# Designs tried in a protein design run: peptides against a protein of PDB entry 7MKK. Part 4

Target 1, 71 residues: chain A of PDB entry 7MKK
Amino acid sequence: SMKEKVKAKLVEIRKFVPFIRRVRIDFQDTLSKVQGHRLDALVNLLDREDVSMSSLNKIEVIIDKLRTRFN

## One batch from the design tools (peptide; made by RFdiffusion4, then SolubleMPNN)

Design b1_p9_1_s1 (from b1_p9_1, 4 letters changed)
Fold by OpenDDE base, seed 3:
Structure b1_p9_1_s1 (fold): chain B 71 residues (1-71), chain A 9 residues (1-9)
Amino acid sequence: as target 1 above (71 residues)
Amino acid sequence: EDILSDFTP
């Protein structure tokens, strides 16, 4: 079901929460205020259980960009 | 709020 697919996707994406937190801290002085706020909000969003598949797919793209730029 | 719409890392 879509519900089960969302849960599975959320589990996979949550594996990157420590990475996102590390980027936020290590590059705090390089990130704009808006970028920093967006990363904080992203971490908070991933703590929720009511995230849509469309949101999770967008988050995956953001994580890929972060991995490319910040390793 | 859609936090992803204008975010470019």
Scores: peptide ipSAE 0.098, ipTM 0.743, DockQ to the pose 0.195
Fold by OpenDDE base, seed 5:
Structure b1_p9_1_s1 (fold): chain B 71 residues (1-71), chain A 9 residues (1-9)
Amino acid sequence: as target 1 above (71 residues)
Amino acid sequence: EDILSDFTP
């Protein structure tokens, strides 16, 4: 079901939470205030269970960009 | 809050 697919995707995306936290810390001085705030919000969002598949797909793109730019 | 604005293609 779509619900099961969302749960599975959320589990996979959550594997990158430590990475997102590391970027937030390691690059805190180079990130803009709004970028830092967005990373914090992103981590908080991933603590929720009511995230849509559309949002998860967009988050995956964010993570890919972070990986490219920061490590 | 739109946390995705600068991260979407």
Scores: peptide ipSAE 0.105, ipTM 0.745, DockQ to the pose 0.207
Fold by OpenDDE base, seed 4:
Structure b1_p9_1_s1 (fold): chain B 71 residues (1-71), chain A 9 residues (1-9)
Amino acid sequence: as target 1 above (71 residues)
Amino acid sequence: EDILSDFTP
């Protein structure tokens, strides 16, 4: 079911929460206030259980961009 | 709020 697929995707995306937190901390002075806020909100979003597949796919793209830039 | 809107890492 789509619900099961969403749960599985959420589990995979949550593996990157520690990475997102490290980017937020290590580059706090480099990131704009809005970028920092969005990263904080992103972590909070991944703590929820009502995230759509569409949102998870967008988050995956953002994480890929972060990985490319910050390794 | 769309937290992903215009986010450029």
Scores: peptide ipSAE 0.094, ipTM 0.736, DockQ to the pose 0.194
Fold by OpenDDE base, seed 2:
Structure b1_p9_1_s1 (fold): chain B 71 residues (1-71), chain A 9 residues (1-9)
Amino acid sequence: as target 1 above (71 residues)
Amino acid sequence: EDILSDFTP
C-alpha cells in the first residue's frame, strides 16, 4: 500500500538525519540564515509521522544534492 | 511553510 511505502521511505530518509545535522553545524557560517533555517526545518519535518510521499521524494532530492556537495 | 519550495544547497 501507499501507506506502507511512505513508512518504508521515511525510515530510509531518516537515516540521513545525522548527516543533515552535521551539514547544518559544520557549515553554519557558510550557509545563509534561510538555508540554515530550512535544514533545521527539514530535520523537524522528518520527525513527523504524517509526511507525504511527495514531500519525501523532494527531501530525497535535497539529500542527494547535500551529499554531492558536502560529502 | 513549504521548506522545500526554493531550497538550493
Scores: peptide ipSAE 0.112, ipTM 0.748, DockQ to the pose 0.196

Design b1_p9_1_s2 (from b1_p9_1, 3 letters changed)
Fold by OpenDDE base, seed 5:
Structure b1_p9_1_s2 (fold): chain B 71 residues (1-71), chain A 9 residues (1-9)
Amino acid sequence: as target 1 above (71 residues)
Amino acid sequence: EDILSDFEP
């Protein structure tokens, strides 16, 4: 079902939460206030259970960009 | 409202 697919996608995306948190801390002094806030918001969003598949797909693209830039 | 619409790393 679509609901099961969303849950599975959320589980996969959540594997990157520790990475996002690490980027936020390691680059705290380099990031602008807006950039820091966006990373915090991303982590908070992934704590929710009501995230749509479209949102998860967007988040996946964002994480790919983070991985490329911050390794 | 999409809170990540303007997201950039």
Scores: peptide ipSAE 0.288, ipTM 0.826, DockQ to the pose 0.157
Fold by OpenDDE base, seed 3:
Structure b1_p9_1_s2 (fold): chain B 71 residues (1-71), chain A 9 residues (1-9)
Amino acid sequence: as target 1 above (71 residues)
Amino acid sequence: EDILSDFEP
């Protein structure tokens, strides 16, 4: 079911939460307040259980961009 | 609010 697919995708995406938190802290001085806030919001979003597949796909793209820029 | 809107790392 779609519900099961969303749950599985969320589990996979959550594996990157430690990485996102590390980027937020390590690059705090080079990020604007808006950029920092967006990273905080991203982590908070991944703590939720009502995230849609569409949102998770967008988050995956964001994580890929973070990995490319911040190693 | 769409918190993912205009996301720019």
Scores: peptide ipSAE 0.261, ipTM 0.817, DockQ to the pose 0.219
Fold by OpenDDE base, seed 4:
Structure b1_p9_1_s2 (fold): chain B 71 residues (1-71), chain A 9 residues (1-9)
Amino acid sequence: as target 1 above (71 residues)
Amino acid sequence: EDILSDFEP
């Protein structure tokens, strides 16, 4: 079901929460206030259970970009 | 809040 797929995708995406937190901390002084806020919000979003597949796919793209830039 | 709006990491 779509619900099961969303749950599985969320579990996979959550594996990157520690990485996102490290980016937020390590680059705090170089990130804009907006970027920092959005990273914080991203972590908070991934703590929720009501995230859509569409949102998770967008988040995956963001994480890929972060990985490319920040290792 | 749309946290993805104009986000360019």
Scores: peptide ipSAE 0.274, ipTM 0.825, DockQ to the pose 0.194
Fold by OpenDDE base, seed 1:
Structure b1_p9_1_s2 (fold): chain B 71 residues (1-71), chain A 9 residues (1-9)
Amino acid sequence: as target 1 above (71 residues)
Amino acid sequence: EDILSDFEP
């Protein structure tokens, strides 16, 4: 089901939460206020259980960009 | 909040 697929994807995406937190802290002085706020919001979003598949797909792209730029 | 709009790391 779509619900099960969303849950599985959410579990996989959540594996990157520690990485996102590290980026937020390690580059705090380089990030703009808007960028920092969005990273915080991203982590908070991933704590939720009602995230849509479309949102998870967008988040996956964001994480991929973060990984490319920040390792 | 739409955190995904114009997100640029």
Scores: peptide ipSAE 0.282, ipTM 0.828, DockQ to the pose 0.196

Design b1_p9_1_s3 (from b1_p9_1, 3 letters changed)
Fold by OpenDDE base, seed 4:
Structure b1_p9_1_s3 (fold): chain B 71 residues (1-71), chain A 9 residues (1-9)
Amino acid sequence: as target 1 above (71 residues)
Amino acid sequence: EDILADFTP
C-alpha cells in the first residue's frame, strides 16, 4: 500500500537525521539563519508520522544535495 | 511553513 511505502521511505530517510544534525552544528556559523531554521524544521518534520510521499521525495533531494556538499 | 521552499544547502 501507499502507507507501507511511506513508512519504508521514512525509515530510510531517518537514517540521515544524524547527518543533518551534524551539518547543522558543524556549519552553524556558515549557514544563514534561514538555512539553519530550515534544517531544524527538517529534523522535526522527520520525527512526525504524518509525512506525505511527496514531502519525503523532496527531502531525499535535499539530503542528496547536502551529501554532495558536506560529504 | 514550507521548510523546503528555496532551500539551498
Scores: peptide ipSAE 0.097, ipTM 0.731, DockQ to the pose 0.224
Fold by OpenDDE base, seed 1:
Structure b1_p9_1_s3 (fold): chain B 71 residues (1-71), chain A 9 residues (1-9)
Amino acid sequence: as target 1 above (71 residues)
Amino acid sequence: EDILADFTP
């Protein structure tokens, strides 16, 4: 089901929460206020269980961009 | 609010 797919995707994306938190800290002075706020919001969003597949797909793209730039 | 809108690292 879509619900099962969302749960599976959320589990996979949550593996990157430590990475997102690390980027937020290590690059705090390089990130704009908006970027920093969005990273904080992304971490908080991933703590929730009611995240949509659309949101998870967008977050995946962001994580891929972060990985390309910061590691 | 779309917290992901126009996010670029």
Scores: peptide ipSAE 0.110, ipTM 0.736, DockQ to the pose 0.248
Fold by OpenDDE base, seed 5:
Structure b1_p9_1_s3 (fold): chain B 71 residues (1-71), chain A 9 residues (1-9)
Amino acid sequence: as target 1 above (71 residues)
Amino acid sequence: EDILADFTP
């Protein structure tokens, strides 16, 4: 079902939460306040169970950008 | 560069 696909995608994306937290801490002095707040919001969003597939696909793109920029 | 400029929850 779509619900099962969302749950599976959420499990996969959550594997990157430690990485996002690390970026937030390691670059906190370089990031703008807006960027820092957006990273915090991203982590908080991934703690939720009611995330849409559309949001998860967008988050995947964001994580790929973070990985490219911050290693 | 704002990497998250297009971020929408």
Scores: peptide ipSAE 0.106, ipTM 0.737, DockQ to the pose 0.781
Fold by OpenDDE base, seed 3:
Structure b1_p9_1_s3 (fold): chain B 71 residues (1-71), chain A 9 residues (1-9)
Amino acid sequence: as target 1 above (71 residues)
Amino acid sequence: EDILADFTP
């Protein structure tokens, strides 16, 4: 079902939460205030269970960009 | 560039 696909995707994306938190800390002085706030909001969003597949797909693209830039 | 420009919480 779509609900099971969303849950599975959320589990996979949550594996990157430690990485996002690390980027936020290690690059705090390099990131703009708005970028830092957006990373905090991204982590908080991933703590929720009511995230849509569309949002999860957008988050995946963001994580891929972070991985490319920050390792 | 702001790589998070399209990110809306």
Scores: peptide ipSAE 0.103, ipTM 0.733, DockQ to the pose 0.901

Design b1_p9_2_s1 (from b1_p9_2, 3 letters changed)
Fold by OpenDDE base, seed 2:
Structure b1_p9_2_s1 (fold): chain B 71 residues (1-71), chain A 9 residues (1-9)
Amino acid sequence: as target 1 above (71 residues)
Amino acid sequence: SLDEVLSLL
């Protein structure tokens, strides 16, 4: 079901929360206010239980790009 | 850039 797919996707994406938090902290002094806020928002979004598949797919793209640039 | 990536949010 779509619900099960969402749960599985969320579990996989949440594995990168520590990475996102690390980027936020390591670059805190060089990030703009909006950039820092966006990273915080990304982490907060992944703590939610009501994230849609469309949102998760979008987040996956963002994380992939972050990984390419930062790890 | 980082801003370009995060602008997707």
Scores: peptide ipSAE 0.153, ipTM 0.760, DockQ to the pose 0.808
Fold by OpenDDE base, seed 1:
Structure b1_p9_2_s1 (fold): chain B 71 residues (1-71), chain A 9 residues (1-9)
Amino acid sequence: as target 1 above (71 residues)
Amino acid sequence: SLDEVLSLL
């Protein structure tokens, strides 16, 4: 079901939360306040249980781009 | 840019 797919995808994406947190901290002085806030919002969003598949798909793209930029 | 990436949120 779609519900099961969402839960499975959320579990997979949450594996990158530590990475996102490290980017936020390690580059805190380089990031603008807006960029930092967006990273915080991203982490907070992933802590929720009611995230839509649409949002998860967008987040996956964001994480992939972050991984490319931040080794 | 990073801003462009994060703007997807």
Scores: peptide ipSAE 0.157, ipTM 0.762, DockQ to the pose 0.876
Fold by OpenDDE base, seed 5:
Structure b1_p9_2_s1 (fold): chain B 71 residues (1-71), chain A 9 residues (1-9)
Amino acid sequence: as target 1 above (71 residues)
Amino acid sequence: SLDEVLSLL
């Protein structure tokens, strides 16, 4: 079911939460207030269980770009 | 930019 697929995708994406937190901390002095808040919101979003597959796919793209830019 | 990346959400 789509519900099970979303759950599986969320589990995989959550593996990168520690990485996102590290980016937030490592670049805290460089990030604008808005940028920092957006990263915080991203982490908080991944703690939720009601995230759509569409959102998860977008988040995956964001994480890939973060990994490319911030190691 | 980071703003551009985060704006994808």
Scores: peptide ipSAE 0.155, ipTM 0.757, DockQ to the pose 0.831
Fold by OpenDDE base, seed 4:
Structure b1_p9_2_s1 (fold): chain B 71 residues (1-71), chain A 9 residues (1-9)
Amino acid sequence: as target 1 above (71 residues)
Amino acid sequence: SLDEVLSLL
């Protein structure tokens, strides 16, 4: 079901939450307020259980781009 | 850029 697919996708994406938090902390003094708030919002979004598949797919792209830039 | 990446949110 789509519900189970969303749950599985969310579990996989959540594996990168520590990475996102590390980026936020390591570059805190360099990031603008807007950039920092967006990273915080990303982490907060991944704490939710009502995230759509479309949102998760977008988040996956964002994380891939962050990984390319920051490791 | 980082702004471009984060603007996708």
Scores: peptide ipSAE 0.152, ipTM 0.756, DockQ to the pose 0.847

Design b1_p9_2_s2 (from b1_p9_2, 4 letters changed)
Fold by OpenDDE base, seed 3:
Structure b1_p9_2_s2 (fold): chain B 71 residues (1-71), chain A 9 residues (1-9)
Amino acid sequence: as target 1 above (71 residues)
Amino acid sequence: SLDDVLNTL
């Protein structure tokens, strides 16, 4: 079901939360306040259980771009 | 760029 797919994708994406947190800290002085807040919002969003598949797909793209840039 | 990525949030 879509619900099961959402849960599975959320589990996979959450594996990158520690990475996102490290990026947020390591680049805190480089990021603007708004950029920092957006990363914080991203982590907070992943802490929720009611995230849509559309949102998760968008987040996945963002994480992929972060991984490519920051390894 | 990082800015472009974050702007999608």
Scores: peptide ipSAE 0.062, ipTM 0.709, DockQ to the pose 0.703
Fold by OpenDDE base, seed 2:
Structure b1_p9_2_s2 (fold): chain B 71 residues (1-71), chain A 9 residues (1-9)
Amino acid sequence: as target 1 above (71 residues)
Amino acid sequence: SLDDVLNTL
């Protein structure tokens, strides 16, 4: 079901929360206020239980780009 | 760039 797919996707994406938090902290002095807030918001979004598949797919793309840049 | 990525959030 779509619900099960969402759960599985969320579990996989949540594995990158520590990475996102690390980027936020390591670059805190370089990031603009808005950029820092956006990373914080991304982490907070992944703590939610009501995230849609469309949102998760967008988040996955963002994480992939972050990984490409920051490993 | 990082800015380009974050602009999508």
Scores: peptide ipSAE 0.061, ipTM 0.708, DockQ to the pose 0.635
Fold by OpenDDE base, seed 5:
Structure b1_p9_2_s2 (fold): chain B 71 residues (1-71), chain A 9 residues (1-9)
Amino acid sequence: as target 1 above (71 residues)
Amino acid sequence: SLDDVLNTL
């Protein structure tokens, strides 16, 4: 079911939460208040269970960009 | 850039 697919995707994306937290820390002095809050909000979003597949796919793209040094 | 990534959220 789509519900099970979302749960599986969420489990996979959550593996990158420690990485996102690391980016937040490493760039803390460079990030504006707004930018920092956006990363914090991203982590908080991934703590939820009601995230849509569309949102998860978008988040995956963001994580990929972070992993490639925002290129 | 980092800013571009964050703006995509």
Scores: peptide ipSAE 0.060, ipTM 0.706, DockQ to the pose 0.597
Fold by OpenDDE base, seed 4:
Structure b1_p9_2_s2 (fold): chain B 71 residues (1-71), chain A 9 residues (1-9)
Amino acid sequence: as target 1 above (71 residues)
Amino acid sequence: SLDDVLNTL
């Protein structure tokens, strides 16, 4: 079902939460308040269970871009 | 850039 697919995608994306938190910490002094808040919001969003597949696909692209830049 | 990525959030 779509519900099961969403749950599976969410589990995979959540594996990158520690990485996102590390980026937030390592660049805290360089990031603007808005940028820091956006990274925090991304982590907070991944703590939710009501995220759509569309949102998860967008988040995956963002994480891939972060990985390319930071590891 | 980092800004471009973060602006998509």
Scores: peptide ipSAE 0.061, ipTM 0.706, DockQ to the pose 0.698

Design b1_p9_2_s3 (from b1_p9_2, 4 letters changed)
Fold by OpenDDE base, seed 5:
Structure b1_p9_2_s3 (fold): chain B 71 residues (1-71), chain A 9 residues (1-9)
Amino acid sequence: as target 1 above (71 residues)
Amino acid sequence: SLDDVLDLL
Protein backbone atom coordinates (compact mmCIF):
# COMPACT_ATOMS: atom_id res chain seq x y z
CA SER B 1 0.00 0.00 0.00
CA MET B 2 0.98 3.63 -0.35
CA LYS B 3 0.98 3.88 3.42
CA GLU B 4 3.59 1.14 3.66
CA LYS B 5 5.63 2.79 0.91
CA VAL B 6 5.62 6.06 2.83
CA LYS B 7 6.81 4.28 5.96
CA ALA B 8 9.61 2.59 4.03
CA LYS B 9 10.67 5.87 2.43
CA LEU B 10 10.66 7.59 5.80
CA VAL B 11 12.95 4.90 7.20
CA GLU B 12 15.38 5.45 4.33
CA ILE B 13 15.35 9.24 4.65
CA ARG B 14 15.88 9.03 8.41
CA LYS B 15 19.24 7.39 7.72
CA PHE B 16 20.46 10.89 6.86
CA VAL B 17 19.38 12.50 10.13
CA PRO B 18 22.86 12.05 11.66
CA PHE B 19 24.32 13.75 8.59
CA ILE B 20 21.92 16.68 8.86
CA ARG B 21 22.75 17.07 12.54
CA ARG B 22 26.45 16.98 11.69
CA VAL B 23 26.07 19.73 9.09
CA ARG B 24 24.15 21.83 11.59
CA ILE B 25 26.92 21.52 14.16
CA ASP B 26 30.01 21.61 11.94
CA PHE B 27 28.86 24.71 10.08
CA GLN B 28 27.08 26.41 12.95
CA ASP B 29 29.37 29.44 12.78
CA THR B 30 29.01 29.70 8.99
CA LEU B 31 25.26 29.23 8.70
CA SER B 32 22.97 32.16 9.21
CA LYS B 33 20.58 32.05 12.13
CA VAL B 34 17.69 31.28 9.82
CA GLN B 35 19.62 28.53 8.01
CA GLY B 36 20.42 26.88 11.31
CA HIS B 37 16.81 27.08 12.36
CA ARG B 38 15.73 25.51 9.09
CA LEU B 39 18.08 22.56 9.57
CA ASP B 40 16.72 22.07 13.07
CA ALA B 41 13.22 22.14 11.66
CA LEU B 42 14.19 19.54 9.05
CA VAL B 43 15.41 17.13 11.73
CA ASN B 44 12.26 17.72 13.76
CA LEU B 45 10.10 17.12 10.70
CA LEU B 46 11.73 13.73 10.12
CA ASP B 47 10.83 12.72 13.67
CA ARG B 48 7.17 12.80 12.67
CA GLU B 49 5.20 9.89 11.22
CA ASP B 50 2.66 11.89 9.23
CA VAL B 51 4.93 13.10 6.43
CA SER B 52 3.53 12.59 2.92
CA MET B 53 5.36 10.89 0.07
CA SER B 54 5.46 14.21 -1.76
CA SER B 55 7.12 15.86 1.20
CA LEU B 56 9.59 13.00 1.57
CA ASN B 57 10.59 13.30 -2.07
CA LYS B 58 11.20 17.02 -1.60
CA ILE B 59 13.20 16.34 1.55
CA GLU B 60 15.33 13.87 -0.41
CA VAL B 61 16.21 16.65 -2.85
CA ILE B 62 17.14 18.93 0.03
CA ILE B 63 19.38 16.25 1.53
CA ASP B 64 21.05 15.73 -1.83
CA LYS B 65 21.75 19.45 -2.03
CA LEU B 66 23.21 19.39 1.47
CA ARG B 67 25.44 16.46 0.56
CA THR B 68 26.69 18.25 -2.53
CA ARG B 69 27.30 21.56 -0.78
CA PHE B 70 28.66 20.46 2.57
CA ASN B 71 30.31 17.12 1.74
CA SER A 1 7.53 23.84 9.22
CA LEU A 2 8.02 22.10 5.88
CA ASP A 3 7.61 25.42 4.10
CA ASP A 4 10.55 26.87 6.02
CA VAL A 5 12.66 23.83 5.13
CA LEU A 6 11.80 23.95 1.43
CA ASP A 7 13.33 27.42 1.23
CA LEU A 8 16.55 26.20 2.85
CA LEU A 9 18.58 25.86 -0.36
Scores: peptide ipSAE 0.069, ipTM 0.721, DockQ to the pose 0.262
Fold by OpenDDE base, seed 3:
Parts: C-alpha cells; sequence; structure tokens
Structure b1_p9_2_s3 (fold): chain B 71 residues (1-71), chain A 9 residues (1-9)
C-alpha cells in the first residue's frame, strides 16, 4: 500500500539525519543563516510521521544535493 | 515548512 511505501521511504530517508546534522555543524560558518535554518527545518520535518510521498521524494533530491556538495 | 527547505541549495 501507499501507506507502507511512505513508511519505508521515511525509514530510508531518516538514515541521512545524522549526516544532515553533521553538515549543519561542520559548515555552520560557511552556510548562511537562512541555509542553516533550512537544514534545521529539514531535520525537524523528518521527525514527523505525516510526511507525504511527494514531500519525501523532494527531500530525497535535497539530500542528494547535500551529498554531492558536502560528500 | 517544506517550502522553506526546498530552495536550500
Amino acid sequence: as target 1 above (71 residues)
Amino acid sequence: SLDDVLDLL
């Protein structure tokens, strides 16, 4: 079901939360204030259980960009 | 919100 797919996707995306937190800390001085805030918001969003598949797919793109830029 | 995050990079 879509519900099961969403739960599975959320589990996979959450594996990157430690990475996002690390980027936020390690690049605190490099990131603009707004970028830092956005990363914080991203982590907070991933703490939720009511995120749609569409949102999760968009988040995946963001994480891919982070991985490319910050290794 | 997600809208605030989408234009992150």
Scores: peptide ipSAE 0.070, ipTM 0.723, DockQ to the pose 0.256
Fold by OpenDDE base, seed 4:
Structure b1_p9_2_s3 (fold): chain B 71 residues (1-71), chain A 9 residues (1-9)
Amino acid sequence: as target 1 above (71 residues)
Amino acid sequence: SLDDVLDLL
């Protein structure tokens, strides 16, 4: 089902939460308040269980870009 | 840039 697909994708994406948190911490002094808030919001969003597949696909792209830039 | 990535949020 779509519900199970969303759940599976969410589990996979959540594996990168520690990485996102490290980016947030390591660049805390460089990030603007808005940028920091956006990273925090990203982590908070991944704590939710009502995220749509569309949102998860967008988040996946964002994480891939973060990985390209920050390892 | 980081801004470009974060602007996608």
Scores: peptide ipSAE 0.068, ipTM 0.733, DockQ to the pose 0.724
Fold by OpenDDE base, seed 2:
Structure b1_p9_2_s3 (fold): chain B 71 residues (1-71), chain A 9 residues (1-9)
Amino acid sequence: as target 1 above (71 residues)
Amino acid sequence: SLDDVLDLL
């Protein structure tokens, strides 16, 4: 079901939360205030249970970009 | 919000 797919996708994406948190901390002095806030918001979004598949797919793209830029 | 995150990079 779509619900099960969303749950599975969320589990997979949440594996990157530690990475996002490390980027936020390691680059705190380099990131703008707005960028830092946005990374915090990203983590907060992934803590939610009511995230749509569409949103999760967009978040996946964002994480891929973060991985490219911040390793 | 998601919109904030989408415009991060």
Scores: peptide ipSAE 0.070, ipTM 0.724, DockQ to the pose 0.266

Design b1_p9_2_s4 (from b1_p9_2, 4 letters changed)
Fold by OpenDDE base, seed 4:
Structure b1_p9_2_s4 (fold): chain B 71 residues (1-71), chain A 9 residues (1-9)
Amino acid sequence: as target 1 above (71 residues)
Amino acid sequence: SLEEVLSLL
């Protein structure tokens, strides 16, 4: 079901939460308030269980771009 | 840039 697919994708994406948190901390002094807030919002979003597949697909792309730039 | 990436949020 779509519900199970969303759950599975969420589990996989959540594996990168520690990485996102590290980016947030390591660059805290460089990030603007808006940029920091966006990273915090991303982590908070991944704590939710009502994220749509569309949103998860977008988040996956964002994480891939973060990985490319920040390891 | 970081701003470009974060603007996608």
Scores: peptide ipSAE 0.094, ipTM 0.738, DockQ to the pose 0.736
Fold by OpenDDE base, seed 3:
Structure b1_p9_2_s4 (fold): chain B 71 residues (1-71), chain A 9 residues (1-9)
Amino acid sequence: as target 1 above (71 residues)
Amino acid sequence: SLEEVLSLL
């Protein structure tokens, strides 16, 4: 079911939360306030259980771009 | 750019 797919996708994406937190800390002085806030919002969003598949797919793209830029 | 990536949020 879609519900099961969403849960599975969320589990996979959450594996990158430590990475996102690390980027937020390591680049604290480089990021603007708004950029830092956006990263915080991303982590907070992944703490939720009611995120749609559409949102998760967008988040996956964002994480892929972060990984490419920040290893 | 980083700004472009984060603007997706």
Scores: peptide ipSAE 0.092, ipTM 0.737, DockQ to the pose 0.793
Fold by OpenDDE base, seed 2:
Structure b1_p9_2_s4 (fold): chain B 71 residues (1-71), chain A 9 residues (1-9)
Amino acid sequence: as target 1 above (71 residues)
Amino acid sequence: SLEEVLSLL
């Protein structure tokens, strides 16, 4: 079901939360205030249970960009 | 918020 797919996708994406947190901390002095806030918001979003598949797919793209830029 | 995050794209 779509609900089960969402749950599975959320589990997979949440595996990157530690990475996002490390980027936020390691580059705190380099990131703009807005960028830092957005990373915090990203982590907060992934703590939610009511995220749609559409949102998760978009978040996945963002994480891919972060991985490319910040390893 | 989602909009804030999406603005990074």
Scores: peptide ipSAE 0.089, ipTM 0.721, DockQ to the pose 0.267
Fold by OpenDDE base, seed 5:
Structure b1_p9_2_s4 (fold): chain B 71 residues (1-71), chain A 9 residues (1-9)
Amino acid sequence: as target 1 above (71 residues)
Amino acid sequence: SLEEVLSLL
């Protein structure tokens, strides 16, 4: 079911939460207040269970871009 | 930029 697919996708995306947290910390001194807040919000969003597949796909793209730019 | 990436949220 789509519900099961969302759960599976969420599990896979959550594997990158430690990476996102690391970016937040490593670049804390160079991030603006709003940039830092956005990264925090991203991590918090991934703690939720009501994230849509559309949102998860968008988040995957964001994580890929973060990985490309910030190691 | 990071700002551009985060603006996608």
Scores: peptide ipSAE 0.094, ipTM 0.740, DockQ to the pose 0.828

Design b1_p9_3_s1 (from b1_p9_3, 3 letters changed)
Fold by OpenDDE base, seed 3:
Structure b1_p9_3_s1 (fold): chain B 71 residues (1-71), chain A 9 residues (1-9)
Amino acid sequence: as target 1 above (71 residues)
Amino acid sequence: VDELLSILD
């Protein structure tokens, strides 16, 4: 079901939370305040259970960009 | 979420 697919996707995306937290800390001095706040918001969003597949797909794009730039 | 897409802009 779509619900199960969303849950599975969320589990996979959450594997990158430690990475996002690391980027936030390691590059705090180079990131703008807005960028830092957005990273914090991203982590907070991934703590939720009511995230849509559309949102998760967008988050995946963000993570891919972070991975490309920061490792 | 949309504003997060601009995180690296």
Scores: peptide ipSAE 0.218, ipTM 0.810, DockQ to the pose 0.867
Fold by OpenDDE base, seed 2:
Structure b1_p9_3_s1 (fold): chain B 71 residues (1-71), chain A 9 residues (1-9)
Amino acid sequence: as target 1 above (71 residues)
Amino acid sequence: VDELLSILD
């Protein structure tokens, strides 16, 4: 079901939360204030249980960009 | 979420 797919995707995406937090901390002085706040918001969003598949897919794109830029 | 897509712009 879609609900099960969302749960599975959320579990996979949450594996990157430590990475996102690391980027936020390690690059705090080089990121703009807005960028820092958005990273915080991203982590907070992934703590929720009501995230849609469309949102998760967008988050996956964001994480891919972060991985490319910050390894 | 759309705002987050511009995080690295």
Scores: peptide ipSAE 0.217, ipTM 0.810, DockQ to the pose 0.867
Fold by OpenDDE base, seed 5:
Structure b1_p9_3_s1 (fold): chain B 71 residues (1-71), chain A 9 residues (1-9)
Amino acid sequence: as target 1 above (71 residues)
Amino acid sequence: VDELLSILD
């Protein structure tokens, strides 16, 4: 079911939460205030259980960009 | 979520 697919996707995406937190901390002084705030919001969003598949797919794109820029 | 897509712009 779509519900089970969302749960599985969320589990996989959450594996990158420590990475996102590390980027936020390590580059805090070089990120703009709005960028920092958005990274915080991203982490907070992934703590929720009501995230849609559409949102998770967008988050995956964001994480890919972060990985490319910040290793 | 849409505004998050522009984090690295």
Scores: peptide ipSAE 0.219, ipTM 0.811, DockQ to the pose 0.870
Fold by OpenDDE base, seed 4:
Structure b1_p9_3_s1 (fold): chain B 71 residues (1-71), chain A 9 residues (1-9)
Amino acid sequence: as target 1 above (71 residues)
Amino acid sequence: VDELLSILD
């Protein structure tokens, strides 16, 4: 079901939360305030259980961009 | 979420 697919996707995406947190901390002085706030918002969003598949797909793109720039 | 897409712009 779509619900099960969303749950599975969320589990996989959440594996990158520690990475996102490290980017936020390690580059805090380099990131703009808005970038920092958005990273915080991203982590907070991934703590939720009501995230849509559409949102998760977008988040995956964001994480890929972060990985490209920050390892 | 949409505004997060521009996080690295």
Scores: peptide ipSAE 0.218, ipTM 0.810, DockQ to the pose 0.872

